# Peptides against a protein of PDB entry 3T6J, part 257

Target 1, 375 residues: chain A of PDB entry 3T6J
Amino acid sequence: PIVESYIGFIESYRDPFGSRGEFEGFVAVVNKAMSAKFERLVASAEQLLKELPWPPTFEKDKFLTPDFTSLDVLTFAGSGIPAGINIPNYDDLRQTEGFKNVSLGNVLAVAYATQREKLTFLEEDDKDLYILWKGPSFDVQVGLHELLGHGSGKLFVQDEKGAFNFDQETVINPETGEQIQSWYRSGETWDSKFSTIASSYEECRAESVGLYLCLHPQVLEIFGFEGADAEDVIYVNWLNMVRAGLLALEFYTPEAFNWRQAHMQARFVILRVLLEAGEGLVTITPTTGSDGRPDARVRLDRSKIRSVGKPALERFLRRLQVLKSTGDVAGGRALYEGYATVTDAPPECFLTLRDTVLLRKESRKLIVQPNTRLE
Target 2, 372 residues: chain A of PDB entry 3T6J as posed
Amino acid sequence: PIVESYIGFIESYRDPFGSRGEFEGFVAVVNKAMSAKFERLVASAEQLLKELPWPPTFEKDKFLTPDFTSLDVLTFAGSGIPAGINIPNYDDLRQTEGFKNVSLGNVLAVAYREKLTFLEEDDKDLYILWKGPSFDVQVGLHALLGHGSGKLFVQDEKGAFNFDQETVINPETGEQIQSWYRSGETWDSKFSTIASSYEECRAESVGLYLCLHPQVLEIFGFEGADAEDVIYVNWLNMVRAGLLALEFYTPEAFNWRQAHMQARFVILRVLLEAGEGLVTITPTTGSDGRPDARVRLDRSKIRSVGKPALERFLRRLQVLKSTGDVAGGRALYEGYATVTDAPPECFLTLRDTVLLRKESRKLIVQPNTRLE

## One batch from the design tools (peptide; made by RFdiffusion4, then SolubleMPNN)

Design b2_p24_6_s3 (from b2_p24_6, 11 letters changed)
Fold by OpenDDE base, seed 5:
Structure b2_p24_6_s3 (fold): chain B 375 residues (1-375), chain A 24 residues (1-24)
Amino acid sequence: as target 1 above (375 residues)
Amino acid sequence: MPIEVYPNSEESKKLAEKLKEELE
């Protein structure tokens, strides 16, 4: 078998300032069969990048083809096991030197282990679809998230010699209609500038890319889905995201007005964006469970994903990218923290919903890592 | 504390049960 290992101070999610990496390491075996799907995605990456909702001037000048493999993890040392990884975590290096993507396939498989009777916050009619397509939709989302999420977008930079990597005279900010007014100076990085919101903001961007691009027929085809199956995968992917946004409330600490998990914060932000879109796209309804205690249901109107959801996500995702590209920390923080704010204001009453989420919290999941043997 | 375990093998399942007992 092809063995891959990965060790170092990699992920900075536990650093409040998003700068210091946590020591992490794994040993894994390459899953060749699953890797083939991601290779097809890589082959289409340059074309798919053009589908992202920002001008080419805000995209990388040249796409550096990454390696993308699916890995079956044998052992993982860290605070948490991710579903996918994009490395290095330095945007400047990803733009100039390239990057590598991995999907932790067997970790995803564990995440697929949903029991219908334990599945919370979904309508009964959606549970079977969710169970059926959770795995496939996750594969799509992770692939897009890592490859085209983390792997996309240009940072406007002025180097140490004063040269710009963009034409100041011709590049227009699509949000303002003006020339570019801000950029990264020499020594400034994404993490250094955006600091406390950098990780969550980037995860939100990557997740949004996944949702946005999963609507593209070519993406679904790459993963082997067509017709009704493709539509179900799309639906379940979006449904999972809005559900995740609700579940995310577990990781919010009202007393400190902070989030304890960057990905969950990102998912909540996306939920807020899609709720703001209105028109019945997403509905969260408080209910009463069979035990007589508070419950809730998330509804997603699949018929409105393209007509309502996509445009809303498009606008939001473009704004995320533009603010990231221009190093506009003030604007980025205002936008992101605005959507990340948790209050008890109607109609959603998120703090009340949080109580429901906590009440319905599932038992802690433990991933038991195997010892492998050669037979 | 309550825990739900996800084993990938019989050996993992046994280990998971042991760990569960220790956490309860």
Scores: peptide ipSAE 0.008, ipTM 0.368, DockQ to the pose 0.055
Fold by OpenDDE base, seed 1:
Structure b2_p24_6_s3 (fold): chain B 375 residues (1-375), chain A 24 residues (1-24)
Amino acid sequence: as target 1 above (375 residues)
Amino acid sequence: MPIEVYPNSEESKKLAEKLKEELE
């Protein structure tokens, strides 16, 4: 088997300032069958990048074909096991040298083991679909998240010599209609500028890319879904995201007004965006459980994903990218923190919902190192 | 940058919180 490994200070999610990497490492085996799907996605990446809701001037000047491999993790040392990885974590290197994507396939598989009886916050009618398509939808989401999420977008940079990597005279900010007014100066990075929100913001962007592009028929075809199955995968992917946004409240600390997990914060932000879209797209309904205690249900109107959800996400995602590209920290922070704010304001009453989420908190699944044998 | 299906362990979360406190 093909063995892959990495070790070092790589991910900075545990650093509140998003700067210091956490020491981690893994040993994994290549899953050839699943890797083939990601290879097909890579083959379509250049075309799919054009489907993202920003001008080409905000995308990488030159497409660099990345590697994408599905891995079965044998050993992982770290504070958390990701489902997918995009490296390096340096935007300049991603833009100039390229990047590698990996999906930790067996980590995803563990997520599928949720018992129906323990599945919280979903309507009964959605539970079976969710269980059935959670895995496949995750494959789609991870692929898009890593490859076209983290792997997309351009940072506008002025180098140490004063040269720009964009034409100041011709590039127009699609949000303002004006010329570009801000950029990254020499020595400035995504993390250094956006600091405390950098990781979560980027994860939010990547997750949004996943949701947005999973609507594209070509993507579903690449993963082998057609017809009703494709629609179910889309539905479950979006449903999972909005549910995750609710679950995310567990990781908010009201007393400190902060988030403890970047991805969960990102998912909450997306939930807020989709709730803001209105028109019955997403509904969170407080309920009473069979035990007489508070519960909640998240409902996603399937018929409104494309008509209501997609446009809302498109606008939001474009704004994320534009603010990122231009290094507009003030604007980016205002936007992101605005959606990341947790209050008890009606109609959602998120702080109250948080109590419900905590009450319904499931026991954490244990990840156990597998024993792998060659047959 | 990873996508995470599972949140960090409770121990990791606690450690992260401590780190935040130390850096503030």
Scores: peptide ipSAE 0.033, ipTM 0.385, DockQ to the pose 0.264
Fold by OpenDDE base, seed 2:
Structure b2_p24_6_s3 (fold): chain B 375 residues (1-375), chain A 24 residues (1-24)
Amino acid sequence: as target 1 above (375 residues)
Amino acid sequence: MPIEVYPNSEESKKLAEKLKEELE
């Protein structure tokens, strides 16, 4: 078997300032069959990047073909086990040197094994579909998230010599219609500038890329889905995200007005974006469970994903990227924290919903790692 | 940057068993 590993201070999610990495490592075996699917995605990546909702001037100047491998994890050391990884975490290196993508296939498989009776916050009619397509949809989401999410976008930089990596005279900010007015100076990085919101913001961007691009038939074809199956995968992917946004409330601490998990915050933000789109796209309805206690149902109108959801996500995703590219921390923080704010304001009453989420919370899941030996 | 997944213990065990079989 082909063995892959990485080890070191890699992810900074536990650092409130997004700068200091925690020690993390894994040993895994290459899953050749699954890796082949991601290779096809890589082959289409350059073209798919053009489908993202920002001008080419806000995208990488040159696409550097990354590696994408599916791995079965044997052992993992860290605070949490990811389903997918994009490395390095340095945007400058991603732009100039390239990156590697990893899907932790067996981690994904475990995540999808949900018992129907334990599946919370979904309509009964959606549960079977959700169970059926959660795995496949997540494969799509992870692939897009890592490769085209984390792997996309350009940072505008002025180097130490005063040279810009963009044409100041011709590049226009699509949000303002004006020339670029801010950029990263020498020594400034994504994490250093955006600090407390950097990790969650980037995850939100990557997740949004996944949702946005999964609507593209070519993407679904790459993963082997066509026709009704493709539509179901899309629906379940979006449904999973909006559900995740509700579940995310578990990781919000009202007393401290903070989020304890960057990905969950990101998912909540996406939920807020899609709720804001209105028109019945997403509905969260408080209910009473069979046990007589508070419950909730998330509904996603499949027919409105493309007509309502996509445009809303497009606008939001564009704004995320533009603010990231220009190093506009003030604008970025205002946007992101605005959507990340949790209040009990009607109609959603998120703090009340949080109580429901906590009430319906499943027991903490433990990951058991196998041991291997040479016989 | 990773997408975090929280597997349960039972599923993790099953996966471990499956991996063991595949590696043998």
Scores: peptide ipSAE 0.025, ipTM 0.378, DockQ to the pose 0.252; fails the geometry check
Fold by OpenDDE base, seed 4:
Structure b2_p24_6_s3 (fold): chain B 375 residues (1-375), chain A 24 residues (1-24)
Amino acid sequence: as target 1 above (375 residues)
Amino acid sequence: MPIEVYPNSEESKKLAEKLKEELE
């Protein structure tokens, strides 16, 4: 088997300022079969990048073919095991030198092992479908999230010599219709500039890319889904995201007005975006469980994903990227924190829903590391 | 993505076995 490993101070999610990396290391074995799917995704990446909802001027100048490998993790040392990884974490290096992607396949597989009776917040009619397609949909989401999420977009930079990596005279901000008025100066990075919101914001962007591009038939084809299966994968992927947005409330601390997990905050933001879209796309209904205690149901109208969901996500995702590219911290913070705000305002009453989420909280799961043997 | 694994579930055991076979 092909063995891959990495070790170092890599992820900064646990740093409130997004600057200091946490020590992380893993040893993994390459899953050749799943890696082949990601290789096909890589082969289509240049074209798929053009499908993202921002002008080419906000995308990387040159496509750099990355590596993408599915890994079965044997050992993972860190505070949390991700489903996927995109490295390096420096946007400037990503756009100039390239990047690598990995999907932690067996981690994803474990995530799929949900008992139907313990599956919360879904309609009964969706549970079987969710269980069936959660795994495949996660594969799609992770692939897109890493490769085309984290692997997309351009930072506008003025270097130490005063040169711009974009044409200041011709590049137009699609949100304002004006020339670019802000950029990253020498020494400024995404994390340093956006600081407390950088990690969650970037995860939100990457997750949004996943949802947005999973609607593309070519993407589903790459992963081996066509026809009704492809539609089910799309539905479950979106359903999982909106459910995750509700589950995310567990990681909000009302007393401190803060989030404790960047990805979950991102998912809540996406939920808010899709709720704002209205038109019956997403509905969260408080219910009473069989135990007589509060419960909730998330409903996603499959028929409105493309007509309502996609346009809403498109606009939001474009705004995220434009604000990121231009280094507009004020605008970015206003946008992101606006959607990340948790109140008890009707109709959602998120603080009340949070109580429900906490009440229905599942026990923390233990991941047991696999062993290999020589025969 | 959040990891949803139920400890000692039959599904988890089956998955573990499958993974062992694949790594084998």
Scores: peptide ipSAE 0.027, ipTM 0.433, DockQ to the pose 0.053; fails the geometry check

Design b2_p24_6_s4 (from b2_p24_6, 13 letters changed)
Fold by OpenDDE base, seed 5:
Structure b2_p24_6_s4 (fold): chain B 375 residues (1-375), chain A 24 residues (1-24)
Amino acid sequence: as target 1 above (375 residues)
Amino acid sequence: MPIDVYPNSEESKKLAEELKKKLL
């Protein structure tokens, strides 16, 4: 078998300042069959990057073909095992040298194991579809998230010699209609500038890319979905995201106004964006469970994903990218923290919903190291 | 940079248990 591993101080998500890496390591074997799907995605990546909702001037100047493999993890040492990874974590290196993507396939398979009776916050009519398509939709989301999410976008930089990596005279900010007024100076990085929001902000951008691009028929075709199946995969992917946004409230600490998990904060932000879109796209309804205690239901109107959801996400995603590219920390923080704010204001009453989420919290799933043998 | 599998936290578990106790 083809063996892959990494060991070192890699991810900085546990550092509030996003600087210090946590020691992590894994050993995995390549899943050739699943890797083939991601290879097809890589082959289409340059074209799909053009579908992202920002001008080419805000995208990387040159596409660097990455490696993308699906891995079956044998051993993982760290605080949390991911479903996918994009490395290196340095934007400058990803832009100039390239990057590698991996999907942890057997980790995803474990995550897909959900019993219908334990599935919270969904309408009964959606549960069967969700169970059926959660796995496939998550494969799509992981691929897009890593490859085209983390792998996309340009940072405007002035180097140590004073040279710009963009044309100051011709590049226009699509949000303001003006020339570019801010950029990264020599020594400034994404993490150093955006600091406490950098990780969550980037995850939000990557998740948003996934939702946005999963609507493209070519993406679904790459993963082997067509017709009604493709539409169901799209629906479940979006449904999973809005549900995740509700579940995310578990990781908010009201007393400290703090988010304890970057990805969950990102998913809550996306939920807020889609709720703001209105028009009946997303509805969260408090209910009473069979036990007489608080419950809730999330409804996503399938027919409004493209007409209402996509435009809302497009605008939001473009804003995220523009603010990232220009190093506009003030604007980026204002935007992101605005959507990340959790209050008990009606109609959503998110703090009340948080109590419901906590009440309905499932037991932690334990991922156990597998054994392999040759026979 | 990773994508996670929707982990749970011990802190959240504790809070959930406390909430359940208040409702009993």
Scores: peptide ipSAE 0.060, ipTM 0.639, DockQ to the pose 0.186
Fold by OpenDDE base, seed 2:
Structure b2_p24_6_s4 (fold): chain B 375 residues (1-375), chain A 24 residues (1-24)
Amino acid sequence: as target 1 above (375 residues)
Amino acid sequence: MPIDVYPNSEESKKLAEELKKKLL
């Protein structure tokens, strides 16, 4: 078997300022069969990057073909086990040297095994479909999230000599219609500049890329889905995201006005974006469970994903990227924190919904180290 | 940068397989 290892102070998600890495390590075995799907995605990556909703001037100047491998994890040391990883975390290195993507396949497989009777916040009619397609849809989401999410976008930089990596005269900010007014100076990084929101913001961007690009038939084809299956995978991927946005409320601490998990904050933000789109795309309905206690149902109108959801996500995702590229911390913070704010304001009453989420909280799942044997 | 996942049970896999059989 091909063995891969990963070790070091790599992920900064536990640092409130996004700067200090947590020590993380894993040992894994390459899953060749699953890796082949991601290799096909890599082969299409350069083309798919052009489908992202920002001008080429806001994308990397040169596409650097990354590695993408599916791994079965034997052991993982860290505060949380991911489903996928994109490294390095330094945008400059990713732009100039390239990057590597991994999908932790056996983690994904474990993550989506949910009993129907324990599946919360979905309509009964969606539960079977959700169970059926959660795994496949998540494979798609992980691939897009890592490769085309984290792997996309350009930072505008002025180097120590005063040279820009973009043409100041010709590059136009698509949001303002004006020339670029801000950029990263020498020594400034994404994490250093965006600080407390950097991790969650980037995860939100990557998740949004996943939702946005999963609508593209070529993406689904790469993963082996076509026709009705492809549409079901899309639907379940979006449904999973909006459900995750509701579940995310578990990780909000009202008393401190803070989020305890960057990915969950990101998913809540996406939920807010899709709710704001209106037109019946997403509906969260408080209900009473069979036990007589508060419950809720999330409904996603499948027919409105492309007509309502996609345009809303497009606008939001473009704004995320433009603000990231230009190093506009003030604008980025205003946008992101605006959507990340949790209040009890109607109609959603998110703080009340949070109580419902906590009431319906599932037991924490534990991933146990697997054993290997020689056959 | 990672993406987090909530872990599944073996029972869920079995259920998914059964559901696939019913939908086919």
Scores: peptide ipSAE 0.076, ipTM 0.480, DockQ to the pose 0.189; fails the geometry check
Fold by OpenDDE base, seed 1:
Structure b2_p24_6_s4 (fold): chain B 375 residues (1-375), chain A 24 residues (1-24)
Amino acid sequence: as target 1 above (375 residues)
Amino acid sequence: MPIDVYPNSEESKKLAEELKKKLL
């Protein structure tokens, strides 16, 4: 078997300022069969990048073919085990040198172990589909998230010599219709500039890319889904995201107005975006459980994903990218924190829903180091 | 940068238990 490992100060998600890396390490084995799907995705990456809702001027100047592998984790040392990884975390290196993507396949498999009777916040008619397609949809989402999410977009930079990596005269901000008015100066990075929101903002961008591009027929084809199956995978992927946005409330601390988990904050933001789109796309309904206690249901109208959801996500995702590219911290913070705000305002009453989420919280899943055998 | 799958929080667990007690 092909063994991969890494160790060091890599991810900064535990740093409130997104700057200091946490010491992490893993040992994993390459899953060749699943890696083949990601290789096909990589082969289509250059084309799929063009489908993202920003001008080519906001995308990397040169496409660098990344590596993408699916890994079965044998050992993981850290505060949390991801489902996928994109490295390096330095945007400059991603743009100039390339990057590597990995999916931690067996971590994804563990996430599927929720029993039907314990599956919260879904309509009964969605539970079976969700159970069936959660795994496959996650594979799609992880692939897109890592490769085309984290692996996309350009930062506008002025170097130490005063040279720009973009044409100031010709590049137009698609949101304003004006020339580019802000950029990263020498020594400024994504994390240094966006600081407290950098990690969550980037995760939100990557998750949004996943949802947006999973609608593309070529993507589903790459993963081996066609017809009704493809539509079900799309539906479950979007359903999972909106459900995750509700579940995310667990990780909000009202007293501190703080999010304790960047990805969950990102998922909540996406939920807010899709709720704002209206038109019955997403509905969260407080209910009473069979135990007489508060419960809730999330509904996603499948028929409105493309007509309502996609345009809303497109606009949002473009704004995220433009603000990121231009280093517009004020605009980016205003946008992101606006959607990340948790209040008890109607109709959603998110703080009340948070109580429901906490009440319905499942027992902690334990991830145990597997014993692997060659068969 | 990673994608995670439904992390857990011990703090949230405690809060959940407290809420459960209040609602009994």
Scores: peptide ipSAE 0.089, ipTM 0.567, DockQ to the pose 0.186
Fold by OpenDDE base, seed 4:
Structure b2_p24_6_s4 (fold): chain B 375 residues (1-375), chain A 24 residues (1-24)
Amino acid sequence: as target 1 above (375 residues)
Amino acid sequence: MPIDVYPNSEESKKLAEELKKKLL
């Protein structure tokens, strides 16, 4: 088998300022069969990057073919096991030197194993579909999230010599219609500038890319889904995201007005974006469970994903990217923190929903170190 | 940068348990 290892101070999600890496390490075996799908995704990446909702001037100047593999993790040492990884974590290196992607396949498999009776906040009619397609939809989401999420976009930079990596005279900010007015100076990074929101903001961007691009027929084809199956995968992927946005409330601390998990904050933001889109796309309804205690249901109108959801996400995702590219911390913070705000205001009453989410919280799965053998 | 499908925190777990106790 092909063995890969990964070790170092890499992820900064536990640093409030997004700067200091946590020590992490894993040993994994390449899953060749699953890697084939991601290889096909890589082969289409250059074209798919053009489908992202920002001008080419806000995308990498030159496509650099990344590596993407599916890994079965044997050992993972760290505070949490991700489903996928994109490295390096430096945007400048990603755009100039390239990057690697991995999907932690057996981690995803654990995530797929949801008992129907424990599946919260979904309509009964959606539960079986969700269980059936959660895995495949996660594969799609992870692939897109890593490769085309974290692997996309350009930072506008002025180097030490005063040279720009973009044409100041011709590049237009699509949100303002004006020339680019801000950029990263020498020594400034995404994390250093956006600091407390950097990790969650970037995860939100990457998750949004996943949702947005999973609507593309070519993406579903790459993963082997066609016709009704493709539509079901799309539906479940979006449904999972809006459900995750509700579940995210677990990780909000009202007393401190802060979030404790970057990805969940990101998912809540996406939920807010899709709720704001209105038109019956997403509905969260407080209910009473069979036990007589508070419950809730998330509904996603499948028929409105493309007509309502996609345009809303497109606009939001473009704004995220433009603000990131230009180093507009003030604008980025205003946008992101606006959607990340949790109140008890109607109609959603998120603080009340949070109580429901906490009440319905289930025990976290234990991930046990697997064995492997040669036959 | 990773994607985490099932994040958790000790604070979250404790809070959930406390809330469950209050509502029982």
Scores: peptide ipSAE 0.055, ipTM 0.559, DockQ to the pose 0.188

